# Designs tried in a protein design run: peptides against a protein of PDB entry 7UQJ. Part 49

Target 1, 160 residues: chain A of PDB entry 7UQJ
Amino acid sequence: PELYQNFNITPPRGVLFHGPPGTGKTLMARALAASCSSDERKITFFMRKGADILSKWVGEAERQLRLLFEEAKKHQPSIIFFDEIDGLAPVRSSKQEQIHASIVSTLLALMDGMDNRGQVIVIGATNRPDAVDPALRRPGRFDREFYFPLPDVKARFKIL

## One batch from the design tools (peptide; aimed at target 1 K56 V58 G59)

Design b2_p16_7_s1 (made by RFdiffusion4, then SolubleMPNN; from b2_p16_7, 9 letters changed)
Fold by OpenDDE base, seed 1:
Structure b2_p16_7_s1 (fold): chain B 160 residues (1-160), chain C 160 residues (1-160), chain D 160 residues (1-160), chain A 16 residues (1-16)
Amino acid sequence: as target 1 above (160 residues)
Amino acid sequence: as target 1 above (160 residues)
Amino acid sequence: as target 1 above (160 residues)
Amino acid sequence: EFEIVKEELERELVLD
């Protein structure tokens, strides 16, 4: 809270990690959660996979999202990491529109309903930012976007 | 090849990366392929997701695996990276046994059929090594295994 | 700057990523740079290899470091990533002491001369933190250190 | 760089 307030920056409610698969999006999110958690301030890290929320909780996905956000709010400070978020909130395509629209609408409402004082960051990771519903990529939602490039050949030598 | 030959190490045909989700398995695989690619020797990196091979290629998964290995052999030196390989070759569970058994059998045969002189490395990544068919974890297949620990809270504090 | 000021944290002038080669130090650095760059706030990422600064710029290394820091300061917010920083700033060993001492002294002076209001972060990555001049590891320089554990040693061997 | 994302995520996590 204080940091963005002091910068006159509206805290992003959500962060979109995008880039080719295996560029370290999930590793980064995990690494970030642990780095921000001191002995005095443990960050609770919630991880969900977009496709898993859809497939495991058919007809309950909206409720599972609500519960996830409530649990994250209860365990502040917290990170909610959605891996493969394009699997949860695909661009509204005509034929499966209703189920996806309900889930996306719920996620939008949950992100919009986050009090700017709540210590809950939402990170979405995708390989295809253009497959994420544009409504999620608006200010006050996933308003910060983060490109994970392929590690260049040079970057890779260094990781070995 | 040269690196392993110079170390008198028989190049593993397969490598299993295992550890919690988002520990950088896919990143490491992508980082290693580029590290081993010099200007003189570009490594071709093939990436597949285990669940995608099953879901997208219902009834043709075996053929897709064969084609993948042929393409990798054609584009040597190459890395075949199977992300979520437990989704491709789950432990033989009774009810879906035949389809999974055929796919696993094909993958086993392809790994067994890799000439030790081929510059094709197969990397499987999983969050659940115990969910991978043990037949894949034998010598001459995924004979080396690699745990990706969660970056400790301390290691993450460092990286952040 | 402001972030750390708001937390009453003296902004680290430098961050040391350490850990075995292949642990994702360079990837992490690049992923972070990309993550911190929004459409509104692009972070300029400067990458140098410690050995390259020594080998390519014999007799001009100090000037190249000065220019690098000036350029990073000009393109704020920015990250200077020194990969294999132990190649740039080895522990002062007797025989090559003067040249290395001059380069290290320049880097120390540049890090000491960074105004706490400058949005320039210096990241050093090394496989050997003990090979880095201890003078660089002091408060106000690389005062935060970051261990990248091996994803089990096994992972790396196979991808090479 | 992790520190920037940490700073940014700490910033975000401290802010959020």
Scores: peptide ipSAE 0.020, ipTM 0.395, DockQ to the pose 0.063; fails the geometry check
OpenDDE base, seeds 2, 3, 4, 5: peptide ipSAE 0.006, 0.005, 0.008, 0.007; ipTM 0.380, 0.398, 0.386, 0.423; seeds 2, 3, 4, 5 fail the geometry check

Design b2_p16_7_s2 (made by RFdiffusion4, then SolubleMPNN; from b2_p16_7, 10 letters changed)
Fold by OpenDDE base, seed 3:
Structure b2_p16_7_s2 (fold): chain B 160 residues (1-160), chain C 160 residues (1-160), chain D 160 residues (1-160), chain A 16 residues (1-16)
Amino acid sequence: as target 1 above (160 residues)
Amino acid sequence: as target 1 above (160 residues)
Amino acid sequence: as target 1 above (160 residues)
Amino acid sequence: EFPIEKKKLVLERKLE
């Protein structure tokens, strides 16, 4: 409730940050975590990278996702940030390995299993929302999307 | 022709940006795309990451490459930017999986199949040009190379 | 000796930079390499990404690690920087592929095989030190750890 | 002079 109230949004189980690389998606997720944290209320920020779960945890990715969600629930209020989530949950195809299908199914089940009473927000970041499994973009999952536009080339050169 | 004329270079089918990470390879590719775009002529910028194609599209990487090149041709003038291309096309060895060999062969065929009349530039970015298959660095492929030196530590600290 | 003297530390075979992403671990590793380089003494900086070795060099990762350490020794004084080392050496579990176990064992052996007389420093960077195999964090390996705190959100917004 | 502007100029000059 309260974490979602601080976002001024009906409780999405997930928010998708999408846009070109280097637009500040990861930074915004961190800024949100910091802005929602007060001395009285520390938000626990969990960060995982989609490709990292697939590459680092062969045969344990599903378990690592479960543990992540359990830990986030234990340390609520929490933000789970999946950077490059399109690496974790690519669009389903008949040619996808069973491993990818299992991981996606696990993530779907974990998002579906979140009671709206929990103070856990899931933020996915991707450069390609269309490369994320459409099942993750359905209502009750990553059902809110925020587009991060490219800064002006001039603005980018001012940042660099 | 025209896109290559705007680059003031004989039409390389590919340009390799190489140098240490955080030297601005991706930013330069975007800046080139923006500088070549006018109100009258929008350059379509396609961006893929080498490791992402291998990890996200198991058994479909070749098809995704073909689709990418077809889409780039359809939306010409276009830039295809492969970030971390050494993840897509590692140096061929007898120990490489057949999957890697097939993907590399597909990319070679796609670059070889580009008619010089097409306004499609392929930019590969890598931190390790020597980790890219030498076949990709031959004339008519990534035959032009741009080195991105490390900025001064002082200059980097001014950017941070 | 001298490279370690320039670090004002007893020669760790490895230093682990850990902390949230975008805290400057990679930048610091480069800054150290630059600050330890003079006109009289150029430090050779080798950079590899953990996930890149696993994904790019299927069946050759162990050989690539050996070659990297041999090249670093040949070009001493040297820094080997493993970015995202938790991708190279995930925590050992009964569900890990034999490939990961072999790569980790190779890295352990290479770090153990470094004579303290060599001017080769290994820097690992990770966002999750707990995701790195504990065997790598033992004395004589990555036995020194540097935490990179998050900059203020305000400081990060000043950088953007 | 941002190092990237110098790189752009160097890249533009090498592309020229």
Scores: peptide ipSAE 0.000, ipTM 0.219, DockQ to the pose 0.029
OpenDDE base, seeds 1, 2, 4, 5: peptide ipSAE 0.000, 0.000, 0.000, 0.000; ipTM 0.211, 0.241, 0.163, 0.347; seeds 1, 2, 4, 5 fail the geometry check

Design b2_p16_7_s3 (made by RFdiffusion4, then SolubleMPNN; from b2_p16_7, 7 letters changed)
Fold by OpenDDE base, seed 3:
Structure b2_p16_7_s3 (fold): chain B 160 residues (1-160), chain C 160 residues (1-160), chain D 160 residues (1-160), chain A 16 residues (1-16)
Amino acid sequence: as target 1 above (160 residues)
Amino acid sequence: as target 1 above (160 residues)
Amino acid sequence: as target 1 above (160 residues)
Amino acid sequence: DFPIVDEELVLERVLE
């Protein structure tokens, strides 16, 4: 809200940055967080890797998501940046579906539960937007999408 | 409008990106241009450097501004990004005032003349917002401002 | 070195960021500076515009480059970011060659003279890598290049 | 071959 009050815009609940790896998605998320921070308003940025939430927090991923959103809410204005969100919320295609479905459902609920007055922006970055559960890409969730085009492959290797 | 119709916001006629050099103002402007482009609606991004308009187009700066705005209008939805806008429209403080005053007046008129139905957004980037003519920072012009802070490590832009 | 010791990489003496204007070259350079800065290790970021060095320091450009590199060395770990480096070190094609040749030669010597143990990274940003003197793009100088592609005009940054 | 520092790793360290 206040992050957006200055803009008189309805805060998006979520923004999807998509495009090939090393296209600056993470950098842009950071730059946005920086840009939205004023001397009067420091934005708290929270970064989580989607795959890391699954791998490091097996069985606790839902709780970690809840804690993350509560912490972001407590430290508002804030940005939650999910790097590699396709690792967190893959399209429901294979029998590993149940754990992913639960995590996705939790993330959906957290994004849906964000108060329109909350100064929390969720940014998801993915290299594969089509690998993100379509439910996350609906209005009120990651309803805004940003394509980061490939830097030419030769160029990608040297920023890395 | 339509760029913002999807957001149900009154489109700013102008947005001022301010903050130290290399804080991502230009990238953000491009990212915004990209972001506002849909598969159905490509946004045309026009970039001009303020100082370059003054230096390259001495005596033609007003005409170049007019042409730029007409081209942006023709290719709407569009973003006009003025990088280093403080170079184009400095505060009216010294005897070089007349040329600057004319350019500022032209830019003001162009921004004021933007149809509320026009799909043209003007983004000005500056490292020194206080060096931009206050007339440009009034409602209906660059009436929205974004601070791009230094990613100073201590300046927790809590891009945590 | 130490900036890169944490990365177990041979520090490039120079990195060329190339791509269309406002593709995030300057932001990336700053983000890299920020990223490599820890609470234990602040990186000093030096930004110079290539064209500004030529225009502001006519006849002193070599001295200014030397001072910049010495200051960067004194405040290591540090990044020297040359924005618009094509303005500083254009390809030797026209009669303005002598001044440019001297500046290029000085920059070459400064980059070549960087201690392999020095914590100074030089980043050059250009919109025209082919307009940069090929001598600067050789191993031990700007031997790493990053293409910053245009964010696809299709790519919706809906962070409005 | 200069080892390419994964931008992600660099960015993770920015956040630490």
Scores: peptide ipSAE 0.000, ipTM 0.298, DockQ to the pose 0.031
OpenDDE base, seeds 1, 2, 4, 5: peptide ipSAE 0.000, 0.006, 0.012, 0.005; ipTM 0.190, 0.398, 0.325, 0.379; seeds 1, 2, 4, 5 fail the geometry check

Design b2_p16_7_s4 (made by RFdiffusion4, then SolubleMPNN; from b2_p16_7, 9 letters changed)
Fold by OpenDDE base, seed 5:
Structure b2_p16_7_s4 (fold): chain B 160 residues (1-160), chain C 160 residues (1-160), chain D 160 residues (1-160), chain A 16 residues (1-16)
Amino acid sequence: as target 1 above (160 residues)
Amino acid sequence: as target 1 above (160 residues)
Amino acid sequence: as target 1 above (160 residues)
Amino acid sequence: EFEIVDEERELERVLE
C-alpha cells in the first residue's frame, strides 16, 4: 500500500523510466528504493539487466523471471528494477527469436498475475521506450512512464 | 593538457569506472565531460556500448573502433566513453569467440597507439571490472580505476 | 508529519546535500520528492539555483526568497530545493557584497521562521559545503548533511 | 550523437 502510494502507483502497475543514456534512470530507481527504506522497513531492491536475462539465462530465462518475482514477493516490500528492459522485451517481430517471445510472454503473465495487495513495484528502464513491446506498456503493466530528460530542469517538473 | 590536468591523468591513460549498476557511472562520465567543457572549449563526447559494438557491428567492429578513435582524435579534446566495456572486452579464454579476441586486440592496439599529446580520454564503465580482459587494465590503457559504490544506504536513513 | 518521518527530519530542519558535481544530489532531491508524492498527496517541488537567485533576481532576491517560502507553505507538502546553494549563501567575508549578506540573512530568518507543523522541507545542494555560510549549517536550518561521495573520492583526486 | 551533446550542455548549465 504505502510503497504504491509513495510512487503514485495503483498496484500492480509498473513504471517505465525512459530517457537518454546517463540521465540517471538506474540511479533514480536506487534512490527511490533507498528513500522508501527505513531501519524498520528495508525495501528489497532487485536489479536485473534485460540483456543479461537473455544472454546469461539462455534456456532458463522464463524460470529465472518467475523466481525473481517470487523472491520479490517473499521479501516485500520490494522493487524489481529491469535495467535496459528493451533488451529483454524487444518489439515483437517476425524476425524475433522464439526465446524472446517466450520471455516477454512470461513477463506479461507475471505482471498481470501480481496481487494488488503486494508490495512489489516493477520499474523498467530504457533509452528507447518505442523499442519495448507495446504489450508491456498496457494498463496493469508498465502503464506509467517517467521521462528522464536530459537535465533540462523544465522537463523534470512534468514528472513530479 | 588541461583535460588531462582536470582528470589528473597522464596521457594516454584510460579510466575504468566500476561499481554496481546504477551508481551513476555513465552520468558521471557525462558530468565530467560537461565540467571540462566551456563555451570556448567544447569537449566532444563519444559514447558506445560494449555489447552494441559486438552486436550491431558484427564483422565490422574492429573497423568501427578504429573510426571511433580517429573521429575522437579529429574532434579533440574528446572523451570516448565505453559503457559496459565488459561486453566489448571479456576476459580472454579458450572459450572466447575469435571475434571478441580480435576486437579486444584492436582496442589494445588503439589504446597503445594513442599519442601522449592527444586530448582524447577513454573512459570504460563496467559493473564487473574482473570480467574485463586484464590486458586492458595495464599501464597505458585503463590503468586508473574508480569504484562507484552504491550510495551508502545508511546515509539515506539519516535523511529519510 | 509523514513527510518529515519519511525524511527522518524533525521540522524545520533543512538538509544539505554535498559532494562533487554529478554525484546525483539534484537527482536524489527529485527522487525524494517523487517518493514522497502520492495521488492523494502531491508534493510540490520547488527548485531554485543559488546563482540564479543572485543573478536573475538582482535587487529583488530577498523578496523572491520570501515568495518562494510562502508559495511552498501554500502548496505544502513541499520541498524547496536550492541547487548550488553556495552561490546563494557564500561564507560571510569583508569582500562579500551587501546583497549576499542580506540574502543570506533573509534565508536564515525564513529557515528559523518555519513552523514545526509545516510540511516544507528545504534541501540545499552544493559541491562545496565549506563555501556555505556556517550560519546556515546550524541547528534548525541545514543541520543535516549528506555526503554524496563520488564513487571513491580517492581515485578522483588522482584523475582530477 | 545529438542527444549526448544536449545532455552535456544541460549538465554544463547545472554545473555552471
Scores: peptide ipSAE 0.010, ipTM 0.309, DockQ to the pose 0.050
OpenDDE base, seeds 1, 2, 3, 4: peptide ipSAE 0.006, 0.000, 0.000, 0.000; ipTM 0.198, 0.203, 0.300, 0.195; seeds 1, 2, 3, 4 fail the geometry check

Design b2_p16_8 (made by RFdiffusion4)
Pose (drawn by RFdiffusion4):
Structure b2_p16_8 (pose): chain A 160 residues (1-160), chain B 160 residues (1-160), chain C 160 residues (1-160), chain P 16 residues (1-16)
Amino acid sequence: as target 1 above (160 residues)
Amino acid sequence: as target 1 above (160 residues)
Amino acid sequence: as target 1 above (160 residues)
Amino acid sequence: SRTPRTRGAAVAIPAS
């Protein structure tokens, strides 16, 4: 931590996995979760699939998001993987409902808002990155974007 | 206050920060929240978002808004910051649930019934200005609209 | 009435001020209420909003609306003004609440219960006219309309 | 007694 405090830098804590289907996005997330449970320092892994938080009560989806990010603050070494994040956080449109844009606005305020979110890495896997809200694709929330391509010749040899 | 009585004008008590993502809106609100808590006279900063207002009960979201504005009047030199205000206050629509139009109506009534002395300042950052209701964007509610643009060369030099 | 009842032209049961925001609709009702700054028993003015009638309870909103109309009949020549009548009477649909739908179901029955010798006029204001419920715009209700447009050049000169 | 709000819940619209 002194190497990051040597400068006035904060580490990048957000990655957006994107690429075609079957290219290794969930596999890489699974390998990262298995590696986080065997290095004997507790990096807590929070798995979230799509719109897992959707509820028929008003304001319960935003409450579940706030609770997920808070429980992430309780244990500092924690990770949040959002599988199929284009279903949870679509581009905010006036035509669609307000539960979607309200979830996206809560996710924006919880990733880079007024309060610091802590040592919480946020990973989102998507097949449709341009269905993710463009305010979620900027540094401070999903700093990096890993493009997982269809494998080339050498990579197909290695996979086989 | 005599300058604002000599000319028959009321000081603006509302600002809407708007601009592209990552241009300085939450940063300015964070710097103003730190400047509220330093000096010989204290300004009270009230931070809000859509999650700690929206409720699942009838008449509880507007009651939380009223409690916010009454508590800010009690601590009278005050700032209220609504981040991602287009999620809290979208454009009123009949094809939406009634709780969003009811929040926008309660907010319009509470802003039209403030102290009328420049004591409670209301600051909102929407990232998208069109999504916010036009009744909130008229002078009397959110008087000033600060456009935080993408920085030009001299500004990028100063930021770097 | 000695003059206007000679010709049998009935006064309107519901007159609707509609227009863009900031066009002076609340000013006209405030100026008509200052024309109620006159002696009693003539042009009693009631200033209500699309809020501060609707409540948590199930009967106080309709009971209070029936009482407002009864106090309007008690002082014979009287005016009821509903500012932001889309807040009190939104469009009834299947995303609509039950309390607002019953407020509309009582306001309609109270406007059809108003006698033909027109001594209670109900003026209502809105910035979004096709967001008020369609039933109050039927004949025998809010049927005469006043459009308040943005000002032209001479009108902006007089305002300045 | 309190009344909860439910998303997408249909309400019985009274007749006019």

Design b2_p16_8_s1 (made by RFdiffusion4, then SolubleMPNN; from b2_p16_8, 10 letters changed)
Fold by OpenDDE base, seed 2:
Structure b2_p16_8_s1 (fold): chain B 160 residues (1-160), chain C 160 residues (1-160), chain D 160 residues (1-160), chain A 16 residues (1-16)
Amino acid sequence: as target 1 above (160 residues)
Amino acid sequence: as target 1 above (160 residues)
Amino acid sequence: as target 1 above (160 residues)
Amino acid sequence: ERIPLIRGEKTELPAL
C-alpha cells in the first residue's frame, strides 16, 4: 500500500505480474509487501497458487476464495498474491472449462466487490498472460500489468 | 560468496544499488547476504537506513558509523547495507548540509580505511543515485553500481 | 562477480537453493548471473526446470543435459540453473524411479566431469531439499546449500 | 496430497 501511496497513484485493485519463469514475480510481490509495511503499518501477505485453488471440489474452491478475501479484508492493509494465476485457465475439457469459468467468475466478483477505499491489493503472477481470462485484465481488476523480463536482459542494462 | 570468485574481479569495497522504490534493492542485499552464508561460513548482515544515521546527534552519528564498521570487521565475512543512502544527502539547509558533509566524510574515511584483504562488503541502496555524493561513487568506495529498474522498464528492455 | 571473491571460498561446482515457493530462488540465481556480468565479462545464463527434463523420452533427457553442459562450457563464464530440481526426484513407480535414477546419474557424471578450472556454476532450486537425491548434495556437486526462508523468516534472521 | 491451505501467516514484516 505505502509504495503506491508515495507515488500519488491510486493503488490498482489488481496488478498482473507476467514474464518468463524465475523472473522474480513472486519475489517482487513479497518484496512489495515487505516494503509497504512499517512499524506503524504492518501488511498481511496472503499467497495462493492457481493450481491449488483448482485442486478443490466445485464450490469448495469458491468458498476458499471468499474466505481468502474476507480474511484479507479483516487484516487490512493486505496483499493477496496469486502465483501461477494462469493455473485458473481452462484445461481443454468442457467439464473443467465450466469449473474454471465458475472459479474465475467468483474471483471477478470478489475483485469487483472490493471498495476503492479498501487496503487490499491483489497481485496475480503468470508466465502466460494470454492464458489469463481477459475479463480479469479489465479496469478495476488486474488493470495494471508489469512484465518481468529475463535477467539476461536486466544484466544487459548498460550501466549508463 | 562462491559464485563471484570464479570471475577474477577484484571485489569492490562498495556497491551501489539504485532504482525506483520497490525494485528489490533491499531484498537483493539481504538475499545476497543469505546466499553468501554457508554452514561453514556465515556472513553477518548489518543494516542501517540513511535517515536513521542522520536522526542521531552530531558526533553520535559518526560514532555509530565507526562502531558499525568495527563490528562488521570483527564479524568477518560481513555485509554492511545502507538502505536509502541518499538520506545522507544534504537537505537544502546550510546547517544540515554541514552535518551531512561530516557524516559523508566519516563514511568515506571508513570505506577508504578498509584493507583490500578485508571481507567486509558495503552495499548502498538509493532511489536517487544523483543525490548520493559523487565522492562515494569513486574507485575503492561505491565503485560498482547496479540499476534496479521498475518491472515496467525491465519489461521494456528488448530481449535482443 | 566481485562481491563474492572477498570470501576466499573455492566456488562450488553446484549450489542448492532451497526454501518455500516464492522465496526468490530463481530470481536470486538470475540476479547472481546478472551481478556477475560486466561489459568485459558477460555471463551466460541457462535455465531448465526439473519437470521439463523428465518430460523427455528416456535417453533424450540425458542427451539434452549433455548438450546443456556442453553449451554452458562453450559460453563460459556461465550459470546453469535447474529450477524445481526436486522434479528429478523419483515418483513412487518403479519405472519412473529407474528413469529418474538414470537422469540423476547423468547429472552427477556431468557435474563430476566439470574441471575445477571451469567457469560453469550449477544452481539447483527446490522447495523440498529432502526430495533431492543425497548423491547430488555431496562434495564437488551441490555441496553448498542456501536456504531461502519465507520473508517472515527472512525478517526473523537475527541481525546478530 | 491435500496441501494444507497455507494459513495467511500474519507476516509481521519488520519495518524495512
Scores: peptide ipSAE 0.000, ipTM 0.205, DockQ to the pose 0.049
OpenDDE base, seeds 1, 3, 4, 5: peptide ipSAE 0.000, 0.005, 0.000, 0.000; ipTM 0.347, 0.347, 0.160, 0.219; seeds 1, 3, 4, 5 fail the geometry check

Design b2_p16_8_s2 (made by RFdiffusion4, then SolubleMPNN; from b2_p16_8, 11 letters changed)
Fold by OpenDDE base, seed 1:
Structure b2_p16_8_s2 (fold): chain B 160 residues (1-160), chain C 160 residues (1-160), chain D 160 residues (1-160), chain A 16 residues (1-16)
Amino acid sequence: as target 1 above (160 residues)
Amino acid sequence: as target 1 above (160 residues)
Amino acid sequence: as target 1 above (160 residues)
Amino acid sequence: ERIPLIRGEKTELPPE
C-alpha cells in the first residue's frame, strides 16, 4: 500500500503469480504481506484455495467470495491470496460451465467493484495462467502478472 | 539417496511435509531434489497433486499411481512428491469411503512394496496432517514428518 | 556430510545462503537438515540469528559462539544455521569496529578450527552478502555461496 | 542456558 503510494503508482487490483509448482508464489505473497506490515500498519492476509472454495462451498461459493471480500475490506489494508486460482476460475470447459461461470462472474464483479482507493490487493497464484479464465486477466482485475521461474536447478546444484 | 547409503541409513520410504500453506513445502521438496542431484547423479523429481490424481483419473487413479511408482523406480534415484496429499488420501469420512479407500489402499500397497534398497523417496505435502489417512503415517510409509512452521512473521520483518 | 563424502568432496565448512528476503533461505536450511535426518541418524539443527547473538549476549557473544560450536560438535552430525549472519559479522564499518571485530575473529577461528572430518556444517543466511565480512567468505569458511533469487525481481517490483 | 534445539518437531505419529 504505502509502497505504491510513495511511487504514485495505483496499486493493482489483482496480481497473478504464475510459474511452475513450488516456485514460492505463496511464500512470496506471504512475504510481501509481512514486508508491507509495519508495527504501525499490519496488513491482514487472507488466504483461500480455489479448489477449497469450489469443494467446501458447493452452491455457496459466490456467497463465500462476497464474505471474503467484505472481510478484507473491513480489515484494510489487506491482501487476498487465492492459491491455485485456476481451480476457482478454470477456463470455461463445456462440462462444468454453469457453476464455474457463476463463480467466475462473481469474482469478476467483486474485482471490478473494488474501489481503487481501497487497500485490498488480490493475489492469484497458479501454475497454469492459461487455465485461468482470460476475463480475470484483463485490466482492472489480474492486470499484472508475475512469472516465478523455477530457481534454476543449476543454481540449486551449486547449493549442494 | 547417497546420503543415506553412506551412513548405512535406510532411506525413509516416505516423508510427510506438513505445515501452514505457503511455508514452502513444495519449494523444499524441489530444493531437496535439486540439492541431492549432482552432475553425475541426477535425481528424477516426479510431482503429482493429490486432487489431480482424483479429478483427472476418476476410476484410473490406482493405475496412475502404479505407473508413477514404476516410472520412479525406472528413473532411480527418484523423488515422488505428492503435493496436497490430503486430497489423495483424505481421512476416511463415511460419505466418500469407497473410491478413496481403494486409492489409499493402492498407495499403501505401493509404499509397502517399496524395496528398502530402492532409491525412491516419497514426499507428501499437506497443510493438514490430521486430514491424511493415519494408515499412511505409519512406519514404512510416511514415517517421518517435518513441520514447516510459518517463518515467524517477526523474523521476516527483520529480513526486509 | 555424506553427500560430500560420496563425491570425494571435502564438505564445505560453511555455506552462505544469500538472496532477497523471504526467498526461503531459512526454510531451505531447515529442510536440508530435515532431509539429511534419518531414523538412525538425526542431524541436530542449531539456529541462531546474528543480531540475537550481538544483542542478547553483549560482552559474551564470543563465549556463546564457542558454546554453540562445542554443542554442535557434541551432537554431530549437526548444522549450525546463522540467520541474518550480516548482523553477526557486518563489514567493518568504523563505528562498531571493536566488538564486531572480536566476534568476527571468534567466528573465523571457530570455522578455521573445524576438523574437516567433523560432521558440522555451518550455513549463514543473509540478504546482503556484501555486508558480510569478506574474511568469512574465503575458502575454508563460507567458501560456497548460494544465491536464492527472488522469483523474478521484475515480478516483485511490479507487485510492490 | 540450553541453546534451544529447534528440533524439527516430529509430530507424533498417530497411534496404530
Scores: peptide ipSAE 0.005, ipTM 0.328, DockQ to the pose 0.063; fails the geometry check
OpenDDE base, seeds 2, 3, 4, 5: peptide ipSAE 0.000, 0.000, 0.000, 0.000; ipTM 0.293, 0.193, 0.156, 0.234; seeds 2, 3, 4, 5 fail the geometry check

